# Designs tried in a protein design run: peptides against a protein of PDB entry 7AL2. Part 58

Target 1, 85 residues: chain A of PDB entry 7AL2
Amino acid sequence: YEIMLIRPKTIDDINYVVDQVLEESNPVILDLSFLEKESPANFKLAGEKIKQMRSNYGAEALLLSRCNDKNLIIIAPKGVSLVRK

## One batch from the design tools (peptide; made by RFdiffusion4, then SolubleMPNN)

Design b2_p20_8_s3 (from b2_p20_8, 9 letters changed)
Fold by OpenDDE base, seed 5:
Structure b2_p20_8_s3 (fold): chain B 85 residues (1-85), chain A 20 residues (1-20)
Amino acid sequence: as target 1 above (85 residues)
Amino acid sequence: SEEEKELLEFLKESGVESID
Protein backbone atom coordinates (compact mmCIF):
# COMPACT_ATOMS: atom_id res chain seq x y z
CA TYR B 1 0.00 0.00 0.00
CA GLU B 2 0.89 3.67 -0.19
CA ILE B 3 0.86 6.26 2.56
CA MET B 4 -0.85 9.37 1.29
CA LEU B 5 0.07 12.82 2.52
CA ILE B 6 -2.38 15.66 2.02
CA ARG B 7 -3.28 19.06 3.38
CA PRO B 8 -6.97 19.28 2.47
CA LYS B 9 -8.31 22.60 1.29
CA THR B 10 -11.71 21.69 -0.19
CA ILE B 11 -14.56 19.26 0.20
CA ASP B 12 -13.15 17.40 -2.79
CA ASP B 13 -9.94 16.90 -0.85
CA ILE B 14 -11.88 15.55 2.11
CA ASN B 15 -13.67 13.10 -0.14
CA TYR B 16 -10.33 12.14 -1.64
CA VAL B 17 -9.15 11.15 1.83
CA VAL B 18 -12.26 9.05 2.33
CA ASP B 19 -11.66 7.34 -0.99
CA GLN B 20 -8.03 6.61 -0.17
CA VAL B 21 -8.89 5.04 3.16
CA LEU B 22 -12.03 3.13 2.25
CA GLU B 23 -11.55 2.24 -1.41
CA GLU B 24 -7.79 2.13 -1.84
CA SER B 25 -6.96 0.92 1.68
CA ASN B 26 -4.16 3.46 1.95
CA PRO B 27 -3.23 5.15 5.22
CA VAL B 28 -3.45 8.91 5.03
CA ILE B 29 -1.45 11.46 6.96
CA LEU B 30 -3.50 14.64 7.04
CA ASP B 31 -2.58 18.18 7.86
CA LEU B 32 -5.90 19.77 8.77
CA SER B 33 -4.38 23.16 9.59
CA PHE B 34 -5.72 24.79 6.45
CA LEU B 35 -9.32 23.78 7.04
CA GLU B 36 -9.02 24.56 10.73
CA LYS B 37 -7.90 28.07 9.90
CA GLU B 38 -9.83 28.86 6.74
CA SER B 39 -13.07 26.89 6.93
CA PRO B 40 -14.55 25.92 10.28
CA ALA B 41 -17.43 24.26 8.46
CA ASN B 42 -15.19 22.01 6.39
CA PHE B 43 -13.00 21.33 9.41
CA LYS B 44 -16.09 20.07 11.19
CA LEU B 45 -17.04 18.06 8.12
CA ALA B 46 -13.62 16.44 8.08
CA GLY B 47 -14.14 15.40 11.67
CA GLU B 48 -17.50 13.89 10.83
CA LYS B 49 -15.99 11.92 7.96
CA ILE B 50 -13.24 10.61 10.22
CA LYS B 51 -15.83 9.53 12.75
CA GLN B 52 -17.76 7.72 10.03
CA MET B 53 -14.66 5.90 8.84
CA ARG B 54 -13.85 4.84 12.39
CA SER B 55 -17.35 3.87 13.41
CA ASN B 56 -18.57 2.19 10.25
CA TYR B 57 -15.44 0.86 8.56
CA GLY B 58 -12.98 0.08 11.32
CA ALA B 59 -10.49 2.82 10.51
CA GLU B 60 -8.14 4.10 13.20
CA ALA B 61 -7.22 7.75 13.62
CA LEU B 62 -4.54 9.35 15.77
CA LEU B 63 -3.47 12.92 16.33
CA LEU B 64 0.27 12.98 15.69
CA SER B 65 1.04 16.62 16.33
CA ARG B 66 -0.77 19.84 17.08
CA CYS B 67 0.88 23.24 16.96
CA ASN B 68 0.31 26.68 15.50
CA ASP B 69 0.83 25.68 11.88
CA LYS B 70 0.26 21.92 11.92
CA ASN B 71 -2.63 19.63 12.74
CA LEU B 72 -1.33 16.21 11.78
CA ILE B 73 -3.60 13.18 11.90
CA ILE B 74 -3.01 9.68 10.59
CA ILE B 75 -5.97 7.62 9.44
CA ALA B 76 -5.35 3.93 8.88
CA PRO B 77 -7.79 1.70 7.04
CA LYS B 78 -9.02 -1.57 8.45
CA GLY B 79 -6.20 -4.06 8.12
CA VAL B 80 -3.41 -1.58 8.78
CA SER B 81 -2.65 -1.35 12.47
CA LEU B 82 -1.25 1.69 14.21
CA VAL B 83 1.12 0.35 16.84
CA ARG B 84 2.53 2.40 19.69
CA LYS B 85 5.98 1.54 21.06
CA SER A 1 -7.87 29.44 24.48
CA GLU A 2 -10.26 29.46 21.56
CA GLU A 3 -7.88 27.27 19.59
CA GLU A 4 -7.78 24.70 22.35
CA LYS A 5 -11.55 24.78 22.62
CA GLU A 6 -11.95 24.19 18.91
CA LEU A 7 -9.47 21.31 18.97
CA LEU A 8 -11.25 19.72 21.89
CA GLU A 9 -14.56 19.88 20.05
CA PHE A 10 -12.95 18.36 16.97
CA LEU A 11 -11.48 15.50 18.96
CA LYS A 12 -14.82 14.83 20.62
CA GLU A 13 -16.67 14.77 17.33
CA SER A 14 -14.15 12.80 15.30
CA GLY A 15 -13.04 10.36 17.97
CA VAL A 16 -9.42 10.98 17.04
CA GLU A 17 -7.09 10.04 19.87
CA SER A 18 -3.92 11.90 20.74
CA ILE A 19 -0.65 10.04 20.46
CA ASP A 20 0.56 11.97 23.49
Scores: peptide ipSAE 0.599, ipTM 0.901, DockQ to the pose 0.838
Fold by OpenDDE base, seed 2:
Structure b2_p20_8_s3 (fold): chain B 85 residues (1-85), chain A 20 residues (1-20)
Amino acid sequence: as target 1 above (85 residues)
Amino acid sequence: SEEEKELLEFLKESGVESID
């Protein structure tokens, strides 16, 4: 599989993340800082999509780093385990 | 801070877990 890197800016980008996780089974490392600042509505939508992927499709999601200029999340599809040692 | 409150709300709603 591939690991996708993206800083979503639009709804299309959010849907691209969903497609990568659910259809392509690729983990995604995404930076939500743009949506957090520029579109509270789409930031909320991204959170809802992540919840849906976790609840309905067995995806996992972890916050890797949060600061003023980054909001880094990793989303792993079912079958790719995120392990904390 | 307000930013921290916003993050906490996001984590609560999305179910994303923090590694820190």
Scores: peptide ipSAE 0.598, ipTM 0.900, DockQ to the pose 0.840
Fold by OpenDDE base, seed 3:
Structure b2_p20_8_s3 (fold): chain B 85 residues (1-85), chain A 20 residues (1-20)
Amino acid sequence: as target 1 above (85 residues)
Amino acid sequence: SEEEKELLEFLKESGVESID
């Protein structure tokens, strides 16, 4: 698999993330800082999509870092385990 | 802050956990 990196800015970007996780089975590292600042609606939508992927498809999601400039989250599809040591 | 409240709401809704 590949690890995709993206800073979503549009709904198309959000759907791209969903496709990567569910259709391609690729982990995605997201920076949600743009949506958080520029589009509260799409930021909320991103959260809903993450919940759906977790609840319905067994994806895992982990917040890696949060600061003024970054909101980094990794989403792993079922079959790719996020292991904390 | 309002930003913190928004983040907490996002985490609650999405189910995203923190590595920290």
Scores: peptide ipSAE 0.599, ipTM 0.901, DockQ to the pose 0.863
Fold by OpenDDE base, seed 4:
Structure b2_p20_8_s3 (fold): chain B 85 residues (1-85), chain A 20 residues (1-20)
Amino acid sequence: as target 1 above (85 residues)
Amino acid sequence: SEEEKELLEFLKESGVESID
């Protein structure tokens, strides 16, 4: 698998993340800082999509870093484990 | 702060867990 990196700016980008996780089974390192600042509605949508992936498809999601400039989250598809050591 | 409230709501809704 590949690890995808994206800072989504549009709904299309959000759907791209969903596609990568669910269809391609690729983990995604996601920076939500743009949506958080520029589109509260799409930021909320991103959260809903993450919930759906977790609840319905066994994806995992962790907040890696949060600051004024970045909101970094990793989303892993089922089969790719995020393990805390 | 409002930013923190917004983040907390996002985490609650999404189910994203903090690595910390």
Scores: peptide ipSAE 0.599, ipTM 0.900, DockQ to the pose 0.871

Design b2_p20_8_s4 (from b2_p20_8, 9 letters changed)
Fold by OpenDDE base, seed 4:
Structure b2_p20_8_s4 (fold): chain B 85 residues (1-85), chain A 20 residues (1-20)
Amino acid sequence: as target 1 above (85 residues)
Amino acid sequence: SSEEEELLEFLKEAGVESID
């Protein structure tokens, strides 16, 4: 698999993330800082999509880092485990 | 802060845990 990197700015970008996780089975490292700052609606939508991927498809998600200009989350499809030690 | 509260709410709704 591939690890995708994206800082989504549009709904299309959010859907791209969903497609990568669910259809391509690729982990995605997201920076949600743009949506967080520029689009509360799409930021909320991103969260809803993450929840849906977790609840319905067994994806895992973990916040990696939070700072003033970054909001980094990794989403892993089922079959790729995120392990914290 | 309000920004921190917003993030916490997002994480809660999305079901995302922090590495910390």
Scores: peptide ipSAE 0.654, ipTM 0.915, DockQ to the pose 0.891
Fold by OpenDDE base, seed 1:
Structure b2_p20_8_s4 (fold): chain B 85 residues (1-85), chain A 20 residues (1-20)
Amino acid sequence: as target 1 above (85 residues)
Amino acid sequence: SSEEEELLEFLKEAGVESID
C-alpha cells in the first residue's frame, strides 16, 4: 500500500481522503490545520467522516501531533493496524 | 484556551485518541 499525505482544504479533499482509506486501503496522514482555522463547517465534516470510517468500516485514527500550525492525524484502513511500541 | 477546548471536542466527537 501507499501512505498518502494531505492537508485538506475543500470538501473534495475530504472525500479524497475517504476514498483513499476505504477504496484504496491506503493509510492517510492528514494535516487538518487549514480546515480548523478556515472552515469550522468542513472541520466538523472531517471529524464526522473520521468517525464514520471508524464506526462503519473498522478504520483506526490517531492524533500524531498538535500545535498552533499543525493538526496531524493518521487514518489507517481495516487491515493495517496502528501499533504503539 | 478556547482553541485547545475546540480541538479536544473535535477529538472526542471523532473518536480520535492521541499518541502518548
Scores: peptide ipSAE 0.651, ipTM 0.914, DockQ to the pose 0.878
Fold by OpenDDE base, seed 3:
Structure b2_p20_8_s4 (fold): chain B 85 residues (1-85), chain A 20 residues (1-20)
Amino acid sequence: as target 1 above (85 residues)
Amino acid sequence: SSEEEELLEFLKEAGVESID
């Protein structure tokens, strides 16, 4: 698999994340800082999509970092486990 | 802060845990 890196700015970008996780089975490291600052509606939508992927498809999600200009989350498809050591 | 509250709300609704 590939690890996708994206800072989504549009709904198309959000749907791209969903496709990567569910259809391509690729983990995605996404920076939600743009949506958080520029589009509260799409930021909320991103959260809803993450919840759906977790609840319905067994995806895992973890907040990696939060600072002034970054909101980094990794989303892993069901076949890829996020393990803490 | 309000920004922190927004993040907590997002994490709660999305069901996302923190690495820390």
Scores: peptide ipSAE 0.651, ipTM 0.915, DockQ to the pose 0.907
Fold by OpenDDE base, seed 2:
Structure b2_p20_8_s4 (fold): chain B 85 residues (1-85), chain A 20 residues (1-20)
Amino acid sequence: as target 1 above (85 residues)
Amino acid sequence: SSEEEELLEFLKEAGVESID
């Protein structure tokens, strides 16, 4: 698999993340800072999509960092485990 | 802060935990 890196700015970008996780089985590291600042509605939507991927498809998600102008989250598809040590 | 509260609300709704 590949690890995708993206800072979503549009609904299309959010759907791209969903496709990468569910269809391509690629982990995604995304920065939600743009949506958080520029589109509260799409920021909320991103959260709903993450919840759906976790609840319905066995994806995992973890906040990596919240500092400065970053809001970094990793989403892993089923079969790729996020392990804390 | 309001920004921190917003993040906490997001994480709660998304069901996402933090490594910190």
Scores: peptide ipSAE 0.654, ipTM 0.915, DockQ to the pose 0.854

## One batch from the design tools (peptide; made by RFdiffusion4, then SolubleMPNN)

Design b2_p21_1_s1 (from b2_p21_1, 12 letters changed)
Fold by OpenDDE base, seed 5:
Structure b2_p21_1_s1 (fold): chain B 85 residues (1-85), chain A 21 residues (1-21)
Amino acid sequence: as target 1 above (85 residues)
Amino acid sequence: SALEERLDEELEAAGVSRLKK
């Protein structure tokens, strides 16, 4: 699999994340800092999509880093385990 | 801040896990 990195800016980008996780089974490291600052509505939408992927498809979502310029989250599809050593 | 609180609420609603310290 591939690990995708994206800083989503649009609804299309959010849907791209969903496709990567659910259809391609690729983990996605996404930076939500743009949506947080520029579109609270789309940030909320992104959260709803994350919840759906977790609740309905067994994805896992983990906050990697949160600071002034980044909000990094990794979403792992079912079958890819996030393990902390 | 208000922004931080809003973001925390959204992350919680999404079920995003946090690393344990």
Scores: peptide ipSAE 0.535, ipTM 0.868, DockQ to the pose 0.886
Fold by OpenDDE base, seed 3:
Structure b2_p21_1_s1 (fold): chain B 85 residues (1-85), chain A 21 residues (1-21)
Amino acid sequence: as target 1 above (85 residues)
Amino acid sequence: SALEERLDEELEAAGVSRLKK
């Protein structure tokens, strides 16, 4: 698999994330800082998509870091486990 | 801040886990 890196800015970007996780089985590291600041509606939508991927498809989502400029989350598809040592 | 609160609410609603220190 590949690990995708993206800072979503549009609904198309959000749907790209969903496609990568569910159809391609690729982990995605997202920076949600743009949506957080610029589009509350799309930020909410992104959260809803994350929940759906977790609840319905066994994906895992983990907040990696949050600061003023970054909101980093990794989403792993089912079969790719996130392990902390 | 309001922005931080919104993030917290959305992360909680999404079920996003957080790294522990």
Scores: peptide ipSAE 0.544, ipTM 0.873, DockQ to the pose 0.916
Fold by OpenDDE base, seed 1:
Structure b2_p21_1_s1 (fold): chain B 85 residues (1-85), chain A 21 residues (1-21)
Amino acid sequence: as target 1 above (85 residues)
Amino acid sequence: SALEERLDEELEAAGVSRLKK
């Protein structure tokens, strides 16, 4: 599989993340800092999509880093395990 | 801050796990 990197800015970007996780089975490292600051509605939507992927498809989501200009989350599809040593 | 609180709320609602500090 591939690991995708994206800082989503639009609904299309959010749906791209969903497609990568569910259809391509690729982990995604995404930076939600743009949506967090510029679009509360789309930030909420992104969260809802993450929940749906977890609840319905067994995806896993982990906060990697949170600071003023970055909000990094990794989303792993079912079958890809996130392990902390 | 209000922004931080909103982020925490959304992360919790989404079920995003957090690394231990």
Scores: peptide ipSAE 0.540, ipTM 0.870, DockQ to the pose 0.866
Fold by OpenDDE base, seed 2:
Structure b2_p21_1_s1 (fold): chain B 85 residues (1-85), chain A 21 residues (1-21)
Amino acid sequence: as target 1 above (85 residues)
Amino acid sequence: SALEERLDEELEAAGVSRLKK
């Protein structure tokens, strides 16, 4: 698989993340900082999509880093385990 | 801050896990 990196800015970008995780089975490292600051509605939508991927398809989502200019989350599809040593 | 509180609420609602310290 491939690991995709994206800082989503639009609904199309959010749907791209969903497609990568569910259809392509690719983990996605995403930066939600743009949506967080520029579009509260789309930020909420992104969260809803993450919940749906977790609840319905067995995806996993982990916060990697949060600071003033970044909100990094990794979303792993079912079958790809996130392990901390 | 209000923004930080909103982020915490959205992450919790989404079920995003956090690394333990």
Scores: peptide ipSAE 0.536, ipTM 0.868, DockQ to the pose 0.892

Design b2_p21_1_s2 (from b2_p21_1, 12 letters changed)
Fold by OpenDDE base, seed 3:
Structure b2_p21_1_s2 (fold): chain B 85 residues (1-85), chain A 21 residues (1-21)
Amino acid sequence: as target 1 above (85 residues)
Amino acid sequence: SEIEKLTDEVLEEAGVSRIKK
């Protein structure tokens, strides 16, 4: 698999993330800082999609970093484990 | 800030886990 990196700016980008996780089984490291600041509605939508991927498809979501300039989250599809050592 | 509050709310609702540093 591949690890995708994206800073979503549009609904198309959000759906791209969903497709990568659910259809391609690729982990995605996404920066939600753009949506957070520029589109609260799409930011909320992104959150809803994350919940759906976790609740319905066994994905895992982990916050990597949160600061003024970044909101980094990794979404791992079922079968890819996020392990801290 | 309001943005920070929104972020906390969205991440919590989404069920995003946090790493302890």
Scores: peptide ipSAE 0.714, ipTM 0.914, DockQ to the pose 0.928
Fold by OpenDDE base, seed 1:
Structure b2_p21_1_s2 (fold): chain B 85 residues (1-85), chain A 21 residues (1-21)
Amino acid sequence: as target 1 above (85 residues)
Amino acid sequence: SEIEKLTDEVLEEAGVSRIKK
């Protein structure tokens, strides 16, 4: 698999993340800082998509970093384990 | 801040896990 990195700005970008995780089975390192500040509605939508991927498809989501200019989350598809040592 | 509150709410509702700092 590949590890995708994206800072989504549009609904199309959000759907791209969903496609990468569910269809391509690729982990995604996601920076939600743009949506967080510029589109609360789409930020909430992104959160809903993350929940759906977790609840319905067994994806895992982990916060990597939270600050003023970053909101980094890794989303792993089912079968890709996130391990902290 | 309001943005911080929104972020916390969205991440909580999404079920995004957090690691200890």
Scores: peptide ipSAE 0.714, ipTM 0.914, DockQ to the pose 0.891
Fold by OpenDDE base, seed 2:
Structure b2_p21_1_s2 (fold): chain B 85 residues (1-85), chain A 21 residues (1-21)
Amino acid sequence: as target 1 above (85 residues)
Amino acid sequence: SEIEKLTDEVLEEAGVSRIKK
């Protein structure tokens, strides 16, 4: 698989993330900093999509880093586990 | 801040895990 890196800015970008996780089975390193600042509505939508991927498809989502300039989350599809050493 | 509160709420509702310290 591939690891996708994206800072989504549009609803199309959000759907791209969903497709990568569910259809392509690719983990995604996601920066939500643009949406949380520029579109609270789409930021909430992104959160809803993350919940749906976890609840319905067994994806996992983990916060990697959060500060004023970034909100980094990794989303892993079912079968790819996130492990801390 | 308000944006930090919104972010906390969205991440919590989404079920995004956090690395424990």
Scores: peptide ipSAE 0.714, ipTM 0.914, DockQ to the pose 0.907
Fold by OpenDDE base, seed 5:
Structure b2_p21_1_s2 (fold): chain B 85 residues (1-85), chain A 21 residues (1-21)
Amino acid sequence: as target 1 above (85 residues)
Amino acid sequence: SEIEKLTDEVLEEAGVSRIKK
């Protein structure tokens, strides 16, 4: 698989993340800082999509880093485990 | 801040896990 990196700015970007996780089984490292500041509505939508991927498809979501200009989250499909050593 | 509060709410509702400090 591939690991995708994206800073979503549009609904199309959000749906791209969903496709990568669910259809391609690729982990995604996403930065939600743009949506968080520029589109609260789409930020909430992104959150809903993350919940759906976790609840319905067994994806895992983990916050990696949070600051003023960065909100990094990794989304792993069911077949990929996130392990802290 | 208001943005921080919104972020906490959205991430909590989404079920995003946090790395232990």
Scores: peptide ipSAE 0.713, ipTM 0.914, DockQ to the pose 0.932

Design b2_p21_1_s3 (from b2_p21_1, 8 letters changed)
Fold by OpenDDE base, seed 1:
Structure b2_p21_1_s3 (fold): chain B 85 residues (1-85), chain A 21 residues (1-21)
Amino acid sequence: as target 1 above (85 residues)
Amino acid sequence: SELEKLSDEVLEEAGVDRLKK
């Protein structure tokens, strides 16, 4: 698999993340800081999509970093485990 | 801040786990 990196700015970008996780089975490291600041509605939508991927498809989601200019999350599809040592 | 509150709420509802220190 590949690990995708994206800072989504549009609904199309959000759907790209969903496609990568569910259709391609690729982990995605995404930065939600743009949506958080520029579009609360799309930020909430991204959150809803993450919940759906977790609840319905067994994805995992982990916050990697939170600061003023970053909201960094990794989403792993079912079959790719996130392990902390 | 209000932005942090919104972010925390959205991530909590989404079920995003946090790294523990």
Scores: peptide ipSAE 0.721, ipTM 0.920, DockQ to the pose 0.922
Fold by OpenDDE base, seed 2:
Structure b2_p21_1_s3 (fold): chain B 85 residues (1-85), chain A 21 residues (1-21)
Amino acid sequence: as target 1 above (85 residues)
Amino acid sequence: SELEKLSDEVLEEAGVDRLKK
């Protein structure tokens, strides 16, 4: 698989993340900092999509970094485990 | 900040896990 990196700016970008996780089985490292600042509605939508991927498809979501400039999250599809060493 | 609070709320509701020491 591939690890995708994206800073979503549009609904199309959000759907791209969903497709990568569910259809391509690729983990995605995403930065939600643009959406949270520029589109609260789409930021909430992204959160809803993350919940749906977790609840319905067994994805995992982990916060990697939270600061003024970044909101980095990794979404892993079912079968790809996030392990802390 | 208020933005951080809103962000935390969305992430918590989404079920995004946080690293713990």
Scores: peptide ipSAE 0.720, ipTM 0.920, DockQ to the pose 0.897
Fold by OpenDDE base, seed 3:
Structure b2_p21_1_s3 (fold): chain B 85 residues (1-85), chain A 21 residues (1-21)
Amino acid sequence: as target 1 above (85 residues)
Amino acid sequence: SELEKLSDEVLEEAGVDRLKK
């Protein structure tokens, strides 16, 4: 699989993340900082999509870093385990 | 800030886990 890196800016980008996780089974490291600042509605939508992927499809979501300029989250599809050593 | 509060709320509702320090 591939690990996708994206800073989503549009609904299309959000749906791209969903497709990567659910259809392609690729982990995604995404930066939500743009949506957070520029579109609260789409930021909330992104959160809803993350919840759906976790609740319905067994994805995992983990916050990697939160600061003024970044809101980094990794989403792993079912079958890819996030393990902390 | 209010932005930080919104972010925390969204992440919590989404069920995004946080790494322990």
Scores: peptide ipSAE 0.722, ipTM 0.920, DockQ to the pose 0.939
Fold by OpenDDE base, seed 5:
Structure b2_p21_1_s3 (fold): chain B 85 residues (1-85), chain A 21 residues (1-21)
Amino acid sequence: as target 1 above (85 residues)
Amino acid sequence: SELEKLSDEVLEEAGVDRLKK
């Protein structure tokens, strides 16, 4: 598989993340900082999509880093385990 | 900040896990 990196700015970008996780089974490292600052509505939508992927498809979501210019989250599809040593 | 509060709410509702320090 591939690890996808994206900083979503549009609904299309959000749906791209969903497709990568659910259809391609690729982990995604996404930066939500743009949506967080520029579109609270789409930021909330992104959160809803993450919840759906976890609840309905067994994805896992983990916050990697949060600061002024980054809100980094990894979404792992079912079958890819996030392990902390 | 209000932005930080919104972010916390969204991430919590989404079920995004946080690494414990």
Scores: peptide ipSAE 0.721, ipTM 0.920, DockQ to the pose 0.918

Design b2_p21_1_s4 (from b2_p21_1, 13 letters changed)
Fold by OpenDDE base, seed 1:
Order: C-alpha cells, then structure tokens, then sequence
Structure b2_p21_1_s4 (fold): chain B 85 residues (1-85), chain A 21 residues (1-21)
C-alpha cells in the first residue's frame, strides 16, 4: 500500500481521502488546517467522513499534531494498525 | 479560541484519538 499525504481544501479532496482509505486501503496523513480556517462546514464534513470510516469500516484515526499552523491526523484502513513503539 | 472550540468539537464528534497507544 501507499501512504497518502494531503491538505484538503475542497469536498473533492475530502472524498479523495475517503476513496484512498476505503477503496485503495491506503493510510492517509492529512492536514485539516485549511478547512479548519477557511470552511467550518467542510471541516465538519471531514469529521463526519472520518466518523463514518471508523464506525462503518473499522478505520482508525489518530491526532498526530495540533498547533497554530497544522492539524495533522492519520487515518488507517482496517487492515493497517497504528502502533506506538 | 473560537477556532479551538471548533477543532475540539470536530475531533470529538469524529472520534479521533489523542491517546498514545
């Protein structure tokens, strides 16, 4: 699999993340800082999609970093586990 | 601060983990 890196700016980008996780089984490291700052509606939508992926498909989502400039989250598909060393 | 509240809300609703495993 591949690890995807993206900073979503549009609904299309959000759906791209969903496709990568659910269809391609690729983990995604995403920065939600753009949506957080520029579109509360799409930011909430992204959150809803994350919830759906977790609840319905067994994906896992973990906050990697939160600061003024970044909001980094990793989303792992069901077949990929997140492990701390 | 308003932005921080929004972030907390979205992360909580999404069920994004903040825990170190």
Amino acid sequence: as target 1 above (85 residues)
Amino acid sequence: DEREKLLDEVLEEAGVSRRKK
Scores: peptide ipSAE 0.675, ipTM 0.895, DockQ to the pose 0.773; fails the geometry check
Fold by OpenDDE base, seed 5:
Structure b2_p21_1_s4 (fold): chain B 85 residues (1-85), chain A 21 residues (1-21)
Amino acid sequence: as target 1 above (85 residues)
Amino acid sequence: DEREKLLDEVLEEAGVSRRKK
């Protein structure tokens, strides 16, 4: 698989993340800082999509970093484990 | 601030983990 990197800006980008995780089985490292700052509605939507991926499809979501410039989250599809050594 | 509150709310609702395994 591939690891996708994206800073979503639109609903289309959010849906792209969903497709990558659920259809392509690719982990996604996403930066939600744009949505957080520019579109609270779409930011909430992104959160809802993350919940759906976790609840319905067994995806895993982990916050990697939170600062003024970045809100980095990794979404791993079912079958890809996030492990700390 | 409001942004921080929003982020906390979204992360909580989304169920995003804040600690590595």
Scores: peptide ipSAE 0.674, ipTM 0.895, DockQ to the pose 0.729
Fold by OpenDDE base, seed 3:
Structure b2_p21_1_s4 (fold): chain B 85 residues (1-85), chain A 21 residues (1-21)
Amino acid sequence: as target 1 above (85 residues)
Amino acid sequence: DEREKLLDEVLEEAGVSRRKK
């Protein structure tokens, strides 16, 4: 698999994340800081999509970093586990 | 602070974990 890196800015970007996780089974490291600042509606939509991927498809989502200019989350598809050593 | 509240709300609703396993 591949690990995708993206800072989504549009609904198309959000749907791209969903496709990568569910259709391609690729983990995604995404920065939600743009949506958080520029589009509360799309920020909420991104959150809803994350919930759906977790609840309905067994994905995992983990906050990696939260600061003034970044909101980094990793989303792992079912079958790819996030492990702490 | 309003932005921080929104972030917390979205992360909580999404069920994003705050720590690794």
Scores: peptide ipSAE 0.674, ipTM 0.894, DockQ to the pose 0.727
Fold by OpenDDE base, seed 4:
Structure b2_p21_1_s4 (fold): chain B 85 residues (1-85), chain A 21 residues (1-21)
Amino acid sequence: as target 1 above (85 residues)
Amino acid sequence: DEREKLLDEVLEEAGVSRRKK
C-alpha cells in the first residue's frame, strides 16, 4: 500500500481521502489546518467522514500533532494497524 | 479560543484518538 499525504481544501479533497482509505486501503496522513481555518462547515464534514470510516468500516484515526500551523491526523484502513512500541 | 473549541468538538465527534491504546 501507499501512504497518502494531503491537506484538504475542498469537498473533493475530503472525498479523495475517503476513497483512498476505503477503496484503495491506503493510510492517509491528513492536515486539517486549512479546513479548520477557512471552512468550519467542511471541517465538520471531514470529521463526519472520519467517524463514518471508523464506525462503518473499521478504520482507525489518531491525532499526530496539533499546533497553529498543522492539524495532523492519520487514518488507517482496516487491516493496517497503528502500533505503539 | 473559538478555533480550539471547534477543533476539540470535531475531533471528539469524529472519534479521533489522542493516543494509541
Scores: peptide ipSAE 0.675, ipTM 0.895, DockQ to the pose 0.699

Design b2_p21_2_s1 (from b2_p21_2, 8 letters changed)
Fold by OpenDDE base, seed 4:
Structure b2_p21_2_s1 (fold): chain B 85 residues (1-85), chain A 21 residues (1-21)
Amino acid sequence: as target 1 above (85 residues)
Amino acid sequence: SLNEPIELTDEKLDELVKEAE
């Protein structure tokens, strides 16, 4: 698998994340800071997509870093384990 | 900054959304 990196700015970007996790089985490291600041509606949408991937597809999502300029999240498909040391 | 990772539960996601509103 590949690890995808993205800072979503549009709905298309959000759907790209979903496709990578669910269709391609690729983990995604994403920064939601743009949506958080520029589009609360799309930020909410992104959150709903993450909920759906977790609830319905066994994806795992962790918040890695949050500050003024970053909202860094990793989403892993069911087949990829995120392990805390 | 990079801190201890936290699980993005539905509750946490809702919290993040609320803070962004």
Scores: peptide ipSAE 0.705, ipTM 0.913, DockQ to the pose 0.817
Fold by OpenDDE base, seed 1:
Structure b2_p21_2_s1 (fold): chain B 85 residues (1-85), chain A 21 residues (1-21)
Amino acid sequence: as target 1 above (85 residues)
Amino acid sequence: SLNEPIELTDEKLDELVKEAE
């Protein structure tokens, strides 16, 4: 698999993340800072999508780093475990 | 800044969304 990196800015980008995780089984490292600042509605949508992937498809999601400038999250599809050593 | 990874539970996601509103 591949690890995708993206800073979503549109609904299309959000759906791309979903496709990568669910259809391609690729982990995604994403920065939600743009949506957080520029579109609360789409930020909420992204959050709902993450909830759905976790609840319905066994994905895992971690907040890696958060500050005023970035909101880094990793989403891993079922079968790819995120483990802290 | 938050530098230690934390699980994005539904509760945490809701918290993040609320802070962005």
Scores: peptide ipSAE 0.705, ipTM 0.913, DockQ to the pose 0.914
Fold by OpenDDE base, seed 2:
Order: sequence, then C-alpha cells, then structure tokens
Structure b2_p21_2_s1 (fold): chain B 85 residues (1-85), chain A 21 residues (1-21)
Amino acid sequence: as target 1 above (85 residues)
Amino acid sequence: SLNEPIELTDEKLDELVKEAE
C-alpha cells in the first residue's frame, strides 16, 4: 500500500481522504491545520468523517502532533495496525 | 505543544472541533 500525505483545504480533499482509507486501503497522514483555521465547518466535517471511518469501517486514528501551526493525524484502514513501541 | 501520540476518540475529536469554533 501507499501512505498518503495531505493537508486538506476543501470538501473534495476530505472526500479524497475517505476514498484513500476506505476504497484504496491506504493510510493517510493528515494536517488539519488549514481547515481548523480557515473553515471550522469543514474541520467539523472532517472530524465526523473520521468518527464514521472508525465506527463503521474499523479505521484507526491517532493525533500525532498538535501545535500552533499544525494538527497532524494518521488514519489507518482496517487491517493496518498502528502499534506503539 | 502536544507531541505525544494519542488515540482520536470521539471525545477527543469533539474537543478539537469545539476549540476550533
């Protein structure tokens, strides 16, 4: 599989993430800082999509780093395990 | 800053969303 890197800026980007996780079974490393600052509504939407992927499809999501200029998240599809060493 | 990985539970996601509003 591939690991996708994206800083979503639009709803299309959010849906792209969903497609990568659910259809392509690719882990995605996200920076949600743009949406958080520029579109709280779409940031909320992104959060809802993450909830849905976790609840309905067995995806796993971790917050990797949060600071003033970034909000890094990894979402792994079912079958790809995120393990803390 | 927060650099320790944490699980994005529904509760945590709601917290993040609330802070962004």
Scores: peptide ipSAE 0.704, ipTM 0.913, DockQ to the pose 0.937
Fold by OpenDDE base, seed 3:
Structure b2_p21_2_s1 (fold): chain B 85 residues (1-85), chain A 21 residues (1-21)
Amino acid sequence: as target 1 above (85 residues)
Amino acid sequence: SLNEPIELTDEKLDELVKEAE
């Protein structure tokens, strides 16, 4: 698999993340800071999509880092385990 | 800032969304 890196800016980007996780089974490391600041509605949508992937498809999601200009998250599909050492 | 990984539960996601509003 591949690990995708993205800072979503549009709904298309959000859907791209969903497709990568659910259809391609690729983990995604994403920075939600743009949506958080520029589009609260799309930020909420992104959150809802993450909930759906976790609840319905067995995805895992971790908040890796959060600061003033970063909201870094990893989403892993069911086939990829996120393990803390 | 938060630099330790934490699970993005529904509760945490709702918290993040609320803070952005």
Scores: peptide ipSAE 0.704, ipTM 0.913, DockQ to the pose 0.952

